# Peptides against a protein of PDB entry 6MBK, part 86

Target 1, 240 residues: chain A of PDB entry 6MBK
Amino acid sequence: GFEMVNFKEEGFGLRATRDIKAEELFLWVPRKLLMTVESAKNSVLGPLYSQDRILQAMGNIALAFHLLCERASPNSFWQPYIQTLPSEYDTPLYFEEDEVRYLQSTQAIHDVFSQYKNTARQYAYFYKVIQTHPHANKLPLKDSFTYEDYRWAVSSVMTRQNQIPTEDGSRVTLALIPLWDMCNHTNGLITTGYNLEDDRCECVALQDFRAGEQIYIFYGTRSNAEFVIHSGFFFDNNSH

## One batch from the design tools (peptide; made by RFdiffusion4, then SolubleMPNN)

Design b2_p9_5_s2 (from b2_p9_5, 5 letters changed)
Fold by OpenDDE base, seed 5:
Structure b2_p9_5_s2 (fold): chain B 240 residues (1-240), chain A 9 residues (1-9)
Amino acid sequence: as target 1 above (240 residues)
Amino acid sequence: MEKALGQLS
C-alpha cells in the first residue's frame, strides 16, 4: 500500500501505492523489527550494558550505542533502516556559531549549551570505557569511536526515539521504529499507537491519501523550539 | 522522527 520515496526538500518519505482511506490501518511494525533497549541488551552490546550503570540508566544512550554497533555490522538486520538515516542533522549538536548566536536572545540557548556539554561529557566517559572495559573489546567500534560518531548516534536517537510499552505492558521503554519513522510531518492528530495484544506499532491514516500521494502523519504537539531541539526543523502551521 | 504514540491496545 506504500513505498519509500526520496522526495525533494523533505528527503525520504512514504508514498501511497493505492488509495488509502482515513483511519485505515495501513502500517504496522512488530516489536521484533524495532530497535529497542531490549534488543540492545540482546546484542553484542549486551555484556557491556550489563556492566555499565549509565547505559542501564539512560535508555537513549543504550540505543545510541546499539545504533553504532549495528551500523558497524555488515550483516545487521537493521542495515536497510540505518542506511536511510541522515548522515548529519540540523539539531543543536550540529549548530554553527552563527546559529548559536541567533539563539542567544532566546531561552533555547541554555538548552543548547547544556546538550552540547552533556554530550561531550558522555563521549569522554564512554571513550574511556570503550578503551578500558573488557566487554568493549568485542564491539565493532572499539578502534573507531569518534565524537562525530557519537554525535550522530545521539542525534539519530534524539530525533527518532519513541516510548513504547514493554512486552508485558508493565512499564515503558525506548524504541526506534523503522519504516514508520520515515513518514514526514503534517498538522493533525496522533494516529499511531502500540497494540500490546498483537505486540506491534500501528498507524492509521490521518486522512484520505490517493495513490501517488505522500503519506504524512502528525508527530505531536510541540513548539517550534522543541522541534528544533528534538526534530531539527520548524513547522509554520504548528499549533504550538 | 520522534513521534508521540497513543495507546491502541
Scores: peptide ipSAE 0.074, ipTM 0.769, DockQ to the pose 0.172
Fold by OpenDDE base, seed 2:
Structure b2_p9_5_s2 (fold): chain B 240 residues (1-240), chain A 9 residues (1-9)
Amino acid sequence: as target 1 above (240 residues)
Amino acid sequence: MEKALGQLS
């Protein structure tokens, strides 16, 4: 009922191949296709994850490293997904000097600086870990881990991470949702949920879409402050 | 069914 299309100016998105009615379940993504903290634990990153408290405590960082490891793996299952991701983002970590200067007149500047500092500190920490920890030796990024790599991965996760239930439904965890997150944003209501019975993310149409139209979803309402604080500073209290 | 958060921009 839909196809991936590279739209001008908007980048990749989904286009309807048939008429889709409002509230129709047109898209679902099984857990096995998601990039999750669990899939990170089950990957080449697993041994290091089991020994590093920061990876265990911060699921978003675990996802960032998972993303980097898979990007560096030519035969990764998620290569088609990774290739659809932007090469740069409009997040504070990518702000140019002029943008930062503009923000000096706003209250956001302190949050931006904080994010810069935290990201730099994280990079420095993990650079050392990757160079010295025995369980990092088999990581495909062992000899190619730059700040630009880390900035990209952190920003990718920051802009695309979602909370989903654990398999048993007892807790929440973090996930990147391929295919679904290709939908671009429009104003509306949340139309995506997780179906535990079928163990999949489910998206119903926000409105009627005609064949040939781009399919949009509502990402939710977030302030700039909430974006910086909650996306950049996440500690998972769940045991992994 | 629990709601997904969607993307942040």
Scores: peptide ipSAE 0.044, ipTM 0.694, DockQ to the pose 0.158
Fold by OpenDDE base, seed 4:
Structure b2_p9_5_s2 (fold): chain B 240 residues (1-240), chain A 9 residues (1-9)
Amino acid sequence: as target 1 above (240 residues)
Amino acid sequence: MEKALGQLS
């Protein structure tokens, strides 16, 4: 009922191939297709994950490294997804001097500075880990791990991470949701949820879409401050 | 179904 298309000025998105009615379940993504903390643990990152307390404590960072490892792996299952991700973002970590100056008059500035500092510290920490830890030897990023790489991965996760239930429904975990997160945003209501019984993410149409129209979802309304706060980047147990 | 998923802007 839809196809991936590269739209002008919007990047990749989904286009309806048939008429879709409002509230129709048009898109679902099974857990097995998601990039999750669990899939990170089951990847080449697994051995290092098992030995690094920061990766264990901060699921968003685990996802960031998972994303970097998979990006650096030509045969990764998620290559088609990763290739649709932006190369850079309009997020605080990419702000230029003028943008930062503008934020100096806002409440968000302190959070932005904190994010810069934390990200830099995390990079420094993990650079050392990757260079020295025995379980990092097989990581595809062993010989190429730059701040720009880390900034990209963190920003990718920050903008796309979602909380989903664990398989048993007892807890929540973090996930990137391929295909679904290709939908560009429009004003409206959240129309995506997780169906635990069928173990899949489900999206119903926000409105009627005609064949040939781009399918939009609602990301939610967020201020700059809300963006930083709700990113999950700041973690209470962060030692950095 | 949990209607709680969405992206950050």
Scores: peptide ipSAE 0.051, ipTM 0.702, DockQ to the pose 0.120
Fold by OpenDDE base, seed 3:
Structure b2_p9_5_s2 (fold): chain B 240 residues (1-240), chain A 9 residues (1-9)
Amino acid sequence: as target 1 above (240 residues)
Amino acid sequence: MEKALGQLS
């Protein structure tokens, strides 16, 4: 009922191929297609994950490394998804000197500096881990792990991570949701949930969409990026 | 800032 299209102003999005009615289940993504903390644990990253407390404690960082490992793997199942991701972002980690100077007059500068500092510390920590830890030897990024790589991965996760239930529904975990995250934003209400019985993400139409129209979803009052900046990307690495 | 996804309900 939909197709991926590169729109002139909005970039990639989803277009309806038929009429879709409001509240119609038009899109679902099974767990097996998601990039999750669990899939990271089951990947080449698994052995290192099992030995590193930061990867274990911070699911967003685990996803970032999972994304980097899969990007560096030509035969990765997620290559088609990864190729659709932006190569750069407009997040604070990509701010130029002039943009930072502009923010110096605002309270936002403290958050920007904190994020940059924490990201740099994380990179330094994991650079050492990758160079010295035995379980890092098989990682495709062993000889090519730059700050730019890490910045990209962290920013990708920051802008696209979603909270979903674990398989047994007892806890929450983090996931990147291919195909679904191609939807662009419009004002409305959240219309995506997780169906545990069928073990899949499910999206119902926010409104009627006619064939040929772009399908929009509501991102919520707070974006994932804003949520992460507010609640989670700041981890004190001074103890490590 | 960047295009972000909504939280699942």
Scores: peptide ipSAE 0.040, ipTM 0.728, DockQ to the pose 0.090

Design b2_p9_5_s3 (from b2_p9_5, 5 letters changed)
Fold by OpenDDE base, seed 3:
Structure b2_p9_5_s3 (fold): chain B 240 residues (1-240), chain A 9 residues (1-9)
Amino acid sequence: as target 1 above (240 residues)
Amino acid sequence: MEKALGQLV
């Protein structure tokens, strides 16, 4: 067992309530609990999704709008999860002027400016869509869709999106994984995969954890967490 | 809490 705890240095994380052995399956999250492109399509966003080529082409943007719609819905199933998310991030979209000025002398400035430009362009596009498209009328974003809202949503998705298989296992899609994404990082090997037979995300312990210790996972070195598709409880090493 | 940063585009 484990519990959510606010740690002094790392913020929210998971703490073991009993001794957990290395390679023990201690955490799993069924597909029905995930925020996915599919759940976005099945939400109030569905009609608009079906008519907008960008939402269809960019699953991460679909997740961002799904997150915003659910945040604005008091009775959303995902409210308990959404309330655990940071209100602000240390991503480039939140950099202050002095931080940007410092980066002007580095190669990183091109990536920062690209992200700013792309995010601003997307916001401008979707602002018009929300104001004019018939299927946007029932969205909780109709009268309140700010750049700050969009910045928060895309930053939440960028920092938390994961690749999982589709229900039939034929393709890869994107998901936010509640509870699991509360695990903080340590050096090691990938210990999270997707079990298609049981249709769930599964995490095995990286090492022995004693009762009262924080449970860490290895995020890998890739831009997104990638799950190993498996029918068992064995996970691959971090691949470059 | 935060994972590796993904790309928006």
Scores: peptide ipSAE 0.041, ipTM 0.758, DockQ to the pose 0.276
Fold by OpenDDE base, seed 4:
Structure b2_p9_5_s3 (fold): chain B 240 residues (1-240), chain A 9 residues (1-9)
Amino acid sequence: as target 1 above (240 residues)
Amino acid sequence: MEKALGQLV
């Protein structure tokens, strides 16, 4: 029903291979295919996760390290997904000086500064952890953990993380949703949910899509600043 | 389900 395609200007996206009707369930992703905090705990990161309070408290950072570990693992199950991720982002952590100066006149500047400070602090902290903690010895990033690596990972998570229910439905957790997160944004309504009975993410079509058309989803209501800061793009038709 | 806004704090 769809295929991954590299679109000009938008990067990778999904293209319909047949006509898809509005509200048709065209895409589902089982939990076992997701990168989650749980999969991070069950990975090579697990022993360190069990000992580090920040990894435990901040699921987004756990996902960032999960991405880094899996990226550095040639035989990772998620290699096909990771290879579809951008190598660089248009998010604030990648801004040049002039881009930051432009934002100084906007409310977004405070969030930019926060991202810079937090990311730098986290990197410094985890650099020390990776160098000194016994459970870090088997991490594939042990001898190659740069700020650029960390910046990439947190930017990947920032732009792609989702809240999903835990398996028992009692809590929420964070997940990266392969294939689904390749859908680019358009205005509309949320058309993705989680089916606990089948333990999968389910996406229904926002509108009719013809064969050959790009399949868009609505990421949620965001301000222009939020698009820049958290999604790395401007959206001209944003309602905010 | 929407994409969660990235919070680094």
Scores: peptide ipSAE 0.082, ipTM 0.815, DockQ to the pose 0.856
Fold by OpenDDE base, seed 2:
Structure b2_p9_5_s3 (fold): chain B 240 residues (1-240), chain A 9 residues (1-9)
Amino acid sequence: as target 1 above (240 residues)
Amino acid sequence: MEKALGQLV
């Protein structure tokens, strides 16, 4: 059906290994393969999660710490996925002085500054938590938790988090969706949903793809400013 | 990347 390929300029993406027809269900990811708030709660992070109000209230931060814990765990089930993630991002948290200066002429500058401040505050808070909380002692982060680690994890989650239903379908939760999130973006319609009966994320082809072509999906309607702030890229063909 | 999950139509 498809394979992971490192494309020039675009980084990792999915390439069709056969012809795929429009609307064909070509990709599905069962819940058990997802990194979720629930999997975070069931991991080594679980005891700390149960005692920290911020982790409980902010699923994205829970996912960030889950990602860091799994990255630091050589035997993690998600190591193959984590190794495909970028080491750096084009998100505001990685902006250099010249990029920030460029944004000073835009309305995005206030959101950039907000992200800097929020991330710094979160790091300072959790650094103290990791150093002092009894349930942090078993975390693989105990002796190595830098701002760079936190910045990377937050940026990874910010650029890759998705809302999925809980197992019972009563609520929504956050997830990272391995393999599926390797699809690069194109303009179009949403072609991914969650099948509760089979308990899996399902993606149908946006268009016909020939063998050897890169498979693209539509991430949703966002402005270029929102892409920069939340996804770290500009999309030239963005109609918004 | 953050991707919108929709209902499969």
Scores: peptide ipSAE 0.072, ipTM 0.760, DockQ to the pose 0.178
Fold by OpenDDE base, seed 1:
Structure b2_p9_5_s3 (fold): chain B 240 residues (1-240), chain A 9 residues (1-9)
Amino acid sequence: as target 1 above (240 residues)
Amino acid sequence: MEKALGQLV
């Protein structure tokens, strides 16, 4: 077992409540608990999704809007998950001028600027859509869609989206994986997969964890620069 | 199981 804990310096994470052995399946999350493009389509966002080409083409944006709609819905199934999300991020969309200036000396600056521009354009587009589209009237964000909202949602998705198979396994889609995505990062190997037979995300322990230890996972093979861009942090022990 | 899932960092 494990429990959610707010760790100093690291924010929320998972702590082992018992000894967990390496390669032990300690965590699984059924599809029904995931926030997916499909769940977005099946939500109040569905009618708009069905008529907006960008939402259809960009699953990450669909997830962002799904997240916003659910956040604005007091009775949302995902409220417990949403409440665990940071209110702001250390990602480029939140960078202060000094942080941007620091990145000017790096190859990442172009990606930062691109992200700013794209996000601003997307917001402007969807602001207009929300104001004018007939299917936007029932969205809980109809009268409260700010750039800050959009920035938060996009950043949430950017830092937490995962590729999972569709139910039939024929394609891939995007998902936010509640509970699992609370695991903080360490160097190692990917230990999470999707079990189509049981239709769930499954995580096995990267190493032995003793009771009381924080459970870490490896987020993937990425450079520190990519960590900064996507997650807003450097990992000193990153081997890439 | 293909261990391919990870958070975007």
Scores: peptide ipSAE 0.045, ipTM 0.697, DockQ to the pose 0.151

Design b2_p9_5_s4 (from b2_p9_5, 4 letters changed)
Fold by OpenDDE base, seed 3:
Parts: C-alpha cells; structure tokens; sequence
Structure b2_p9_5_s4 (fold): chain B 240 residues (1-240), chain A 9 residues (1-9)
C-alpha cells in the first residue's frame, strides 16, 4: 500500500510501501469518511445552515464552518484528519506586507486584494450571525470566533476542496477527501474519479511507483498564478 | 476529479 511521510521539499505526502503499477487502483475513500456540505448539514451546524442563505449558497463557506466546528470538538470523527492539516498556509491571506508589495508588479495582485476583501466581509457578516442568531448558541465558535480561525478554515478549504457527485448523482457538491488530499502534485493526467455504485472516491496510479517512492497525482491544469492564489506553492515544471 | 480552485466570491 502506502504510508504518510514528511518529505523534505514537499512536506507531508504519500510513499509507496510496495511496487504500484500504472492504472492500478491503489486508493479509495468512501463517502462516509469525507467532509461534505451534507455532513455539515447533519452536524451541529445544521440548524444555522438551514436559516442562513450565504451558507446555503456557498458550499465552500459551509465546509469552512464545518471544519471549525469539528476542530473545536474533541470527540469529532475527523480529529485525526484535522490534526494532519497545516496550522498555517503559504496562501495570500498569510502574506506579509513585503510579499504583497512584490506581487504589485504582477497580475495576481487583483486576485490577492479580492481575496482579502471577500474574506474580511465574510468574517464581519458571520461574526454578527454567530453573536446574534439563536441557532449559533450551541456552536463551539460562539465565544472564540476570530479572524485567524476563519482565515485558517477558508485557506484549508481553498487548497483542498473537491467536486464530487451527490448521493443520487443528480448534482455536484463539495468535499474534503481525507488521506487522498495528502498526495502531492506532478504533471500528468487526472487519475481520480467517483464511483457512484460503490459510493467512493477512487484513485488509480498515474505511473509505475516503486516501493519507497513518493506517490504523486495531477491536480489539474494550473497557471503559476493559480498555484500561488489557490494552492500556496509554485510548480517549476508546470506546462501551462 | 480535479482539486477545485477555491474562490470565496
């Protein structure tokens, strides 16, 4: 199979423990293990979700609040996954003043400012909601909802969210995929899909991997600017 | 399946 390893250059990733052949199904994750908009609706966040139009309209924000609520819950099913997430990110919301100044000469600066503005506006809105809405009283966020908390949650979702089908396959929803999202990026083809019959995410090997090698996947076509804005890293061998 | 590009728009 594979194991989680901290690599010197890439950080945490997956390493093969045996030889894996190209196109071999080596990793699958059932829906019940995913953090989804549906699991958010079925959590302590559910009553508030049902009353707030922004949470209903923006699945990524729903996932961010779901992540915060579960992080604050010692007995959360997803604690083992949440503890593997970075405590900080190299994304624009964490940039220092000098890093922002460097980007002023690039087209990426508009996306950075937009992200700052949108995140700040969302925080201000939901701070008021959490303080005043009756269905927010049972949330672990009631007395400790800071901008730093929100920044972390939206950055986690921004860098790790995926589109998957709903249970009936009629629509697309958003999910965080534990274990699978530990794979680092390389150039290639999309090798992950969703099997509706077995109700699971399935990943096949992009290439042959020998025992002891890091297992890479292709995240999709991205510009270097998109890697910085959405993933928090540069990919030197990017073909786009 | 791609990692969805996250925008909080």
Amino acid sequence: as target 1 above (240 residues)
Amino acid sequence: MERALGELV
Scores: peptide ipSAE 0.175, ipTM 0.841, DockQ to the pose 0.864
Fold by OpenDDE base, seed 2:
Structure b2_p9_5_s4 (fold): chain B 240 residues (1-240), chain A 9 residues (1-9)
Amino acid sequence: as target 1 above (240 residues)
Amino acid sequence: MERALGELV
């Protein structure tokens, strides 16, 4: 019912291959296809995760390292997904000096500086961990872990992370949702949920989409400042 | 579900 397409302005997105009606369940992604904190624990990262308090406390960082480990693994199940991710983002960590100057007149500048400081501090910490911790020896990151790698991974997670229920539904955890996260943003209502009975993420169509049209979803209510800081884009038609 | 805002601490 849909295909991945590289659109000129929006980059990669999903295009309908048939007419899709509003509220139709057109896309679902089983848990086994998601990149989650759990899949990170079950990967080569697992032993280090079990010993590092920051990885345990910050699921987004766990996902970032999971993403880096899988990217460095040619036989990774998620290679097809990872290859669809941008190589660079429009988030603050990628801002040029002039772009930062444009924000100096806004309150967003403080959040930008915070991201710089936090990311740099985290990189410095984990660089040392990877160099010294016994459980880091088997990681593909052992011999090559640059700031650029970390910047990319945290930006990928920052722009794409989602909250989903744990398998037993008792708690929430973080996940990257392949295929679904290719949908670009539009104003509307949340049309994605998690079906615990079938253990899958489910997305219903926000509106009617004709064959050949791009399929959009609503990411949630955000200010333009939040879009810049957390999603890396302005939304001109933002109703917030 | 929404895409979570990804602030790093």
Scores: peptide ipSAE 0.170, ipTM 0.835, DockQ to the pose 0.901
Fold by OpenDDE base, seed 4:
Structure b2_p9_5_s4 (fold): chain B 240 residues (1-240), chain A 9 residues (1-9)
Amino acid sequence: as target 1 above (240 residues)
Amino acid sequence: MERALGELV
């Protein structure tokens, strides 16, 4: 009912191949296809994860390293997904000096500075870990781990991470949801949930979409500042 | 579900 398309201004998105009615379940993604903290633990990163307190405490960083490891793995199951990710982002970590100066007059500036500081500190920490920790020896990051790599990974996670239930439904965890996260944002209501019975993400159509139309989802309630900081774009029709 | 806002600590 849909296809991947590279839209001129929005990058990759989903286009309807048939008419889709509002509230129709048009897209589902089983857990096994997700990049999760659990899949990170079960990957080449697992041994290091089991011994690094920060990876264990910060699922978003675990996902970032999971992305980096899988990106560096030619035979990764997630290569098709990773190849759909931007090589660069419009997030603050990629801002030029003039863009940062512009934000100095906004409430977002403190978050920008926080991101810069935290990302730099994390990079410095993990650079040392990768160079010295025994369980880092088999990581593809061992001989090549740059700030640019880390900036990309954390930006990818920042813009795409989702909360989903654990398999037993007892807790929440973080996940990247391939295919689904290609949907670009529009104003509306949350139309994606997790079906624990079938162990999959399920997305129903926000509205009627005609064949040939781009399929949009609502990312969630965000301020303009939050869109800039966490999504890397302005949304002119944002009502929040 | 929504896309969780990225918090880097």
Scores: peptide ipSAE 0.170, ipTM 0.837, DockQ to the pose 0.885
Fold by OpenDDE base, seed 1:
Structure b2_p9_5_s4 (fold): chain B 240 residues (1-240), chain A 9 residues (1-9)
Amino acid sequence: as target 1 above (240 residues)
Amino acid sequence: MERALGELV
C-alpha cells in the first residue's frame, strides 16, 4: 500500500501506492524489526552494556551505540534501515556558527548549548570506555569511533526515538521504528500505537490518502523550538 | 505514540 520515495525537499518519505482511507491500518512493524534497548543488550554491545552504568541508565545512548555497532556491521539485519538514515542532520549538533547565533535571541539557545556540552562529555567518556574496557574489544567500532560518528548516532536517535512498551507491557523502553519513521510530519492527531497482543507498532492513516500521495503522520504537539531542537525543522502549521 | 523529545541528559 506504500513505497519509499525520496522527495526533493523532504528527503525520504512514504508514498501511497493505492488509496488509503482515514483510520485504515496501513502500516505495522513487529518488535523484531525494531532497534530497541533490548536488541542492543542482545547484540555485540551487550557485554559492555551490562557493565556500564551510563548505557544502562540512558536508553537513548544505548540506542546510539547500537546504531553505530550495526552500521559498522556489514551483515547487520538493520543495514537496509540504516541506509535510509540521513548522513547529516539539521539539528543543533550540526548547526553552523551563524545558525547558533540566530538562536541566541531565542529560548532554544540554552538547549543547544546543553546538547553541545552533554554530547561532548559523553563522547569523551565513551571514547575512553571503548579504548580501555575489556568488553569493548570486539565492538566493530573499536578502532573507528569519532565525534562525528557519535554526533550522527545521537542525532539519529534524538530525531527518531520512540517510547514503546516492553514485551510484557510492564515498562516502557526506547525504540527506533524502521519504515514507520520515514513518515514525514503534518498537523493532526497521534495515529500510531503499540499493539501488545500482536507485539507490533501500528499506524492508522491520519486522513484519506490517494494513490501517489505522500503519507504523513503527526509527530506530536511541539513548539517550533522543539521541532528545531529535536527534529531539525520548523513547521509553519504547528498548532502549538 | 509520539516521536520522543530526545534529550541526552
Scores: peptide ipSAE 0.179, ipTM 0.842, DockQ to the pose 0.867

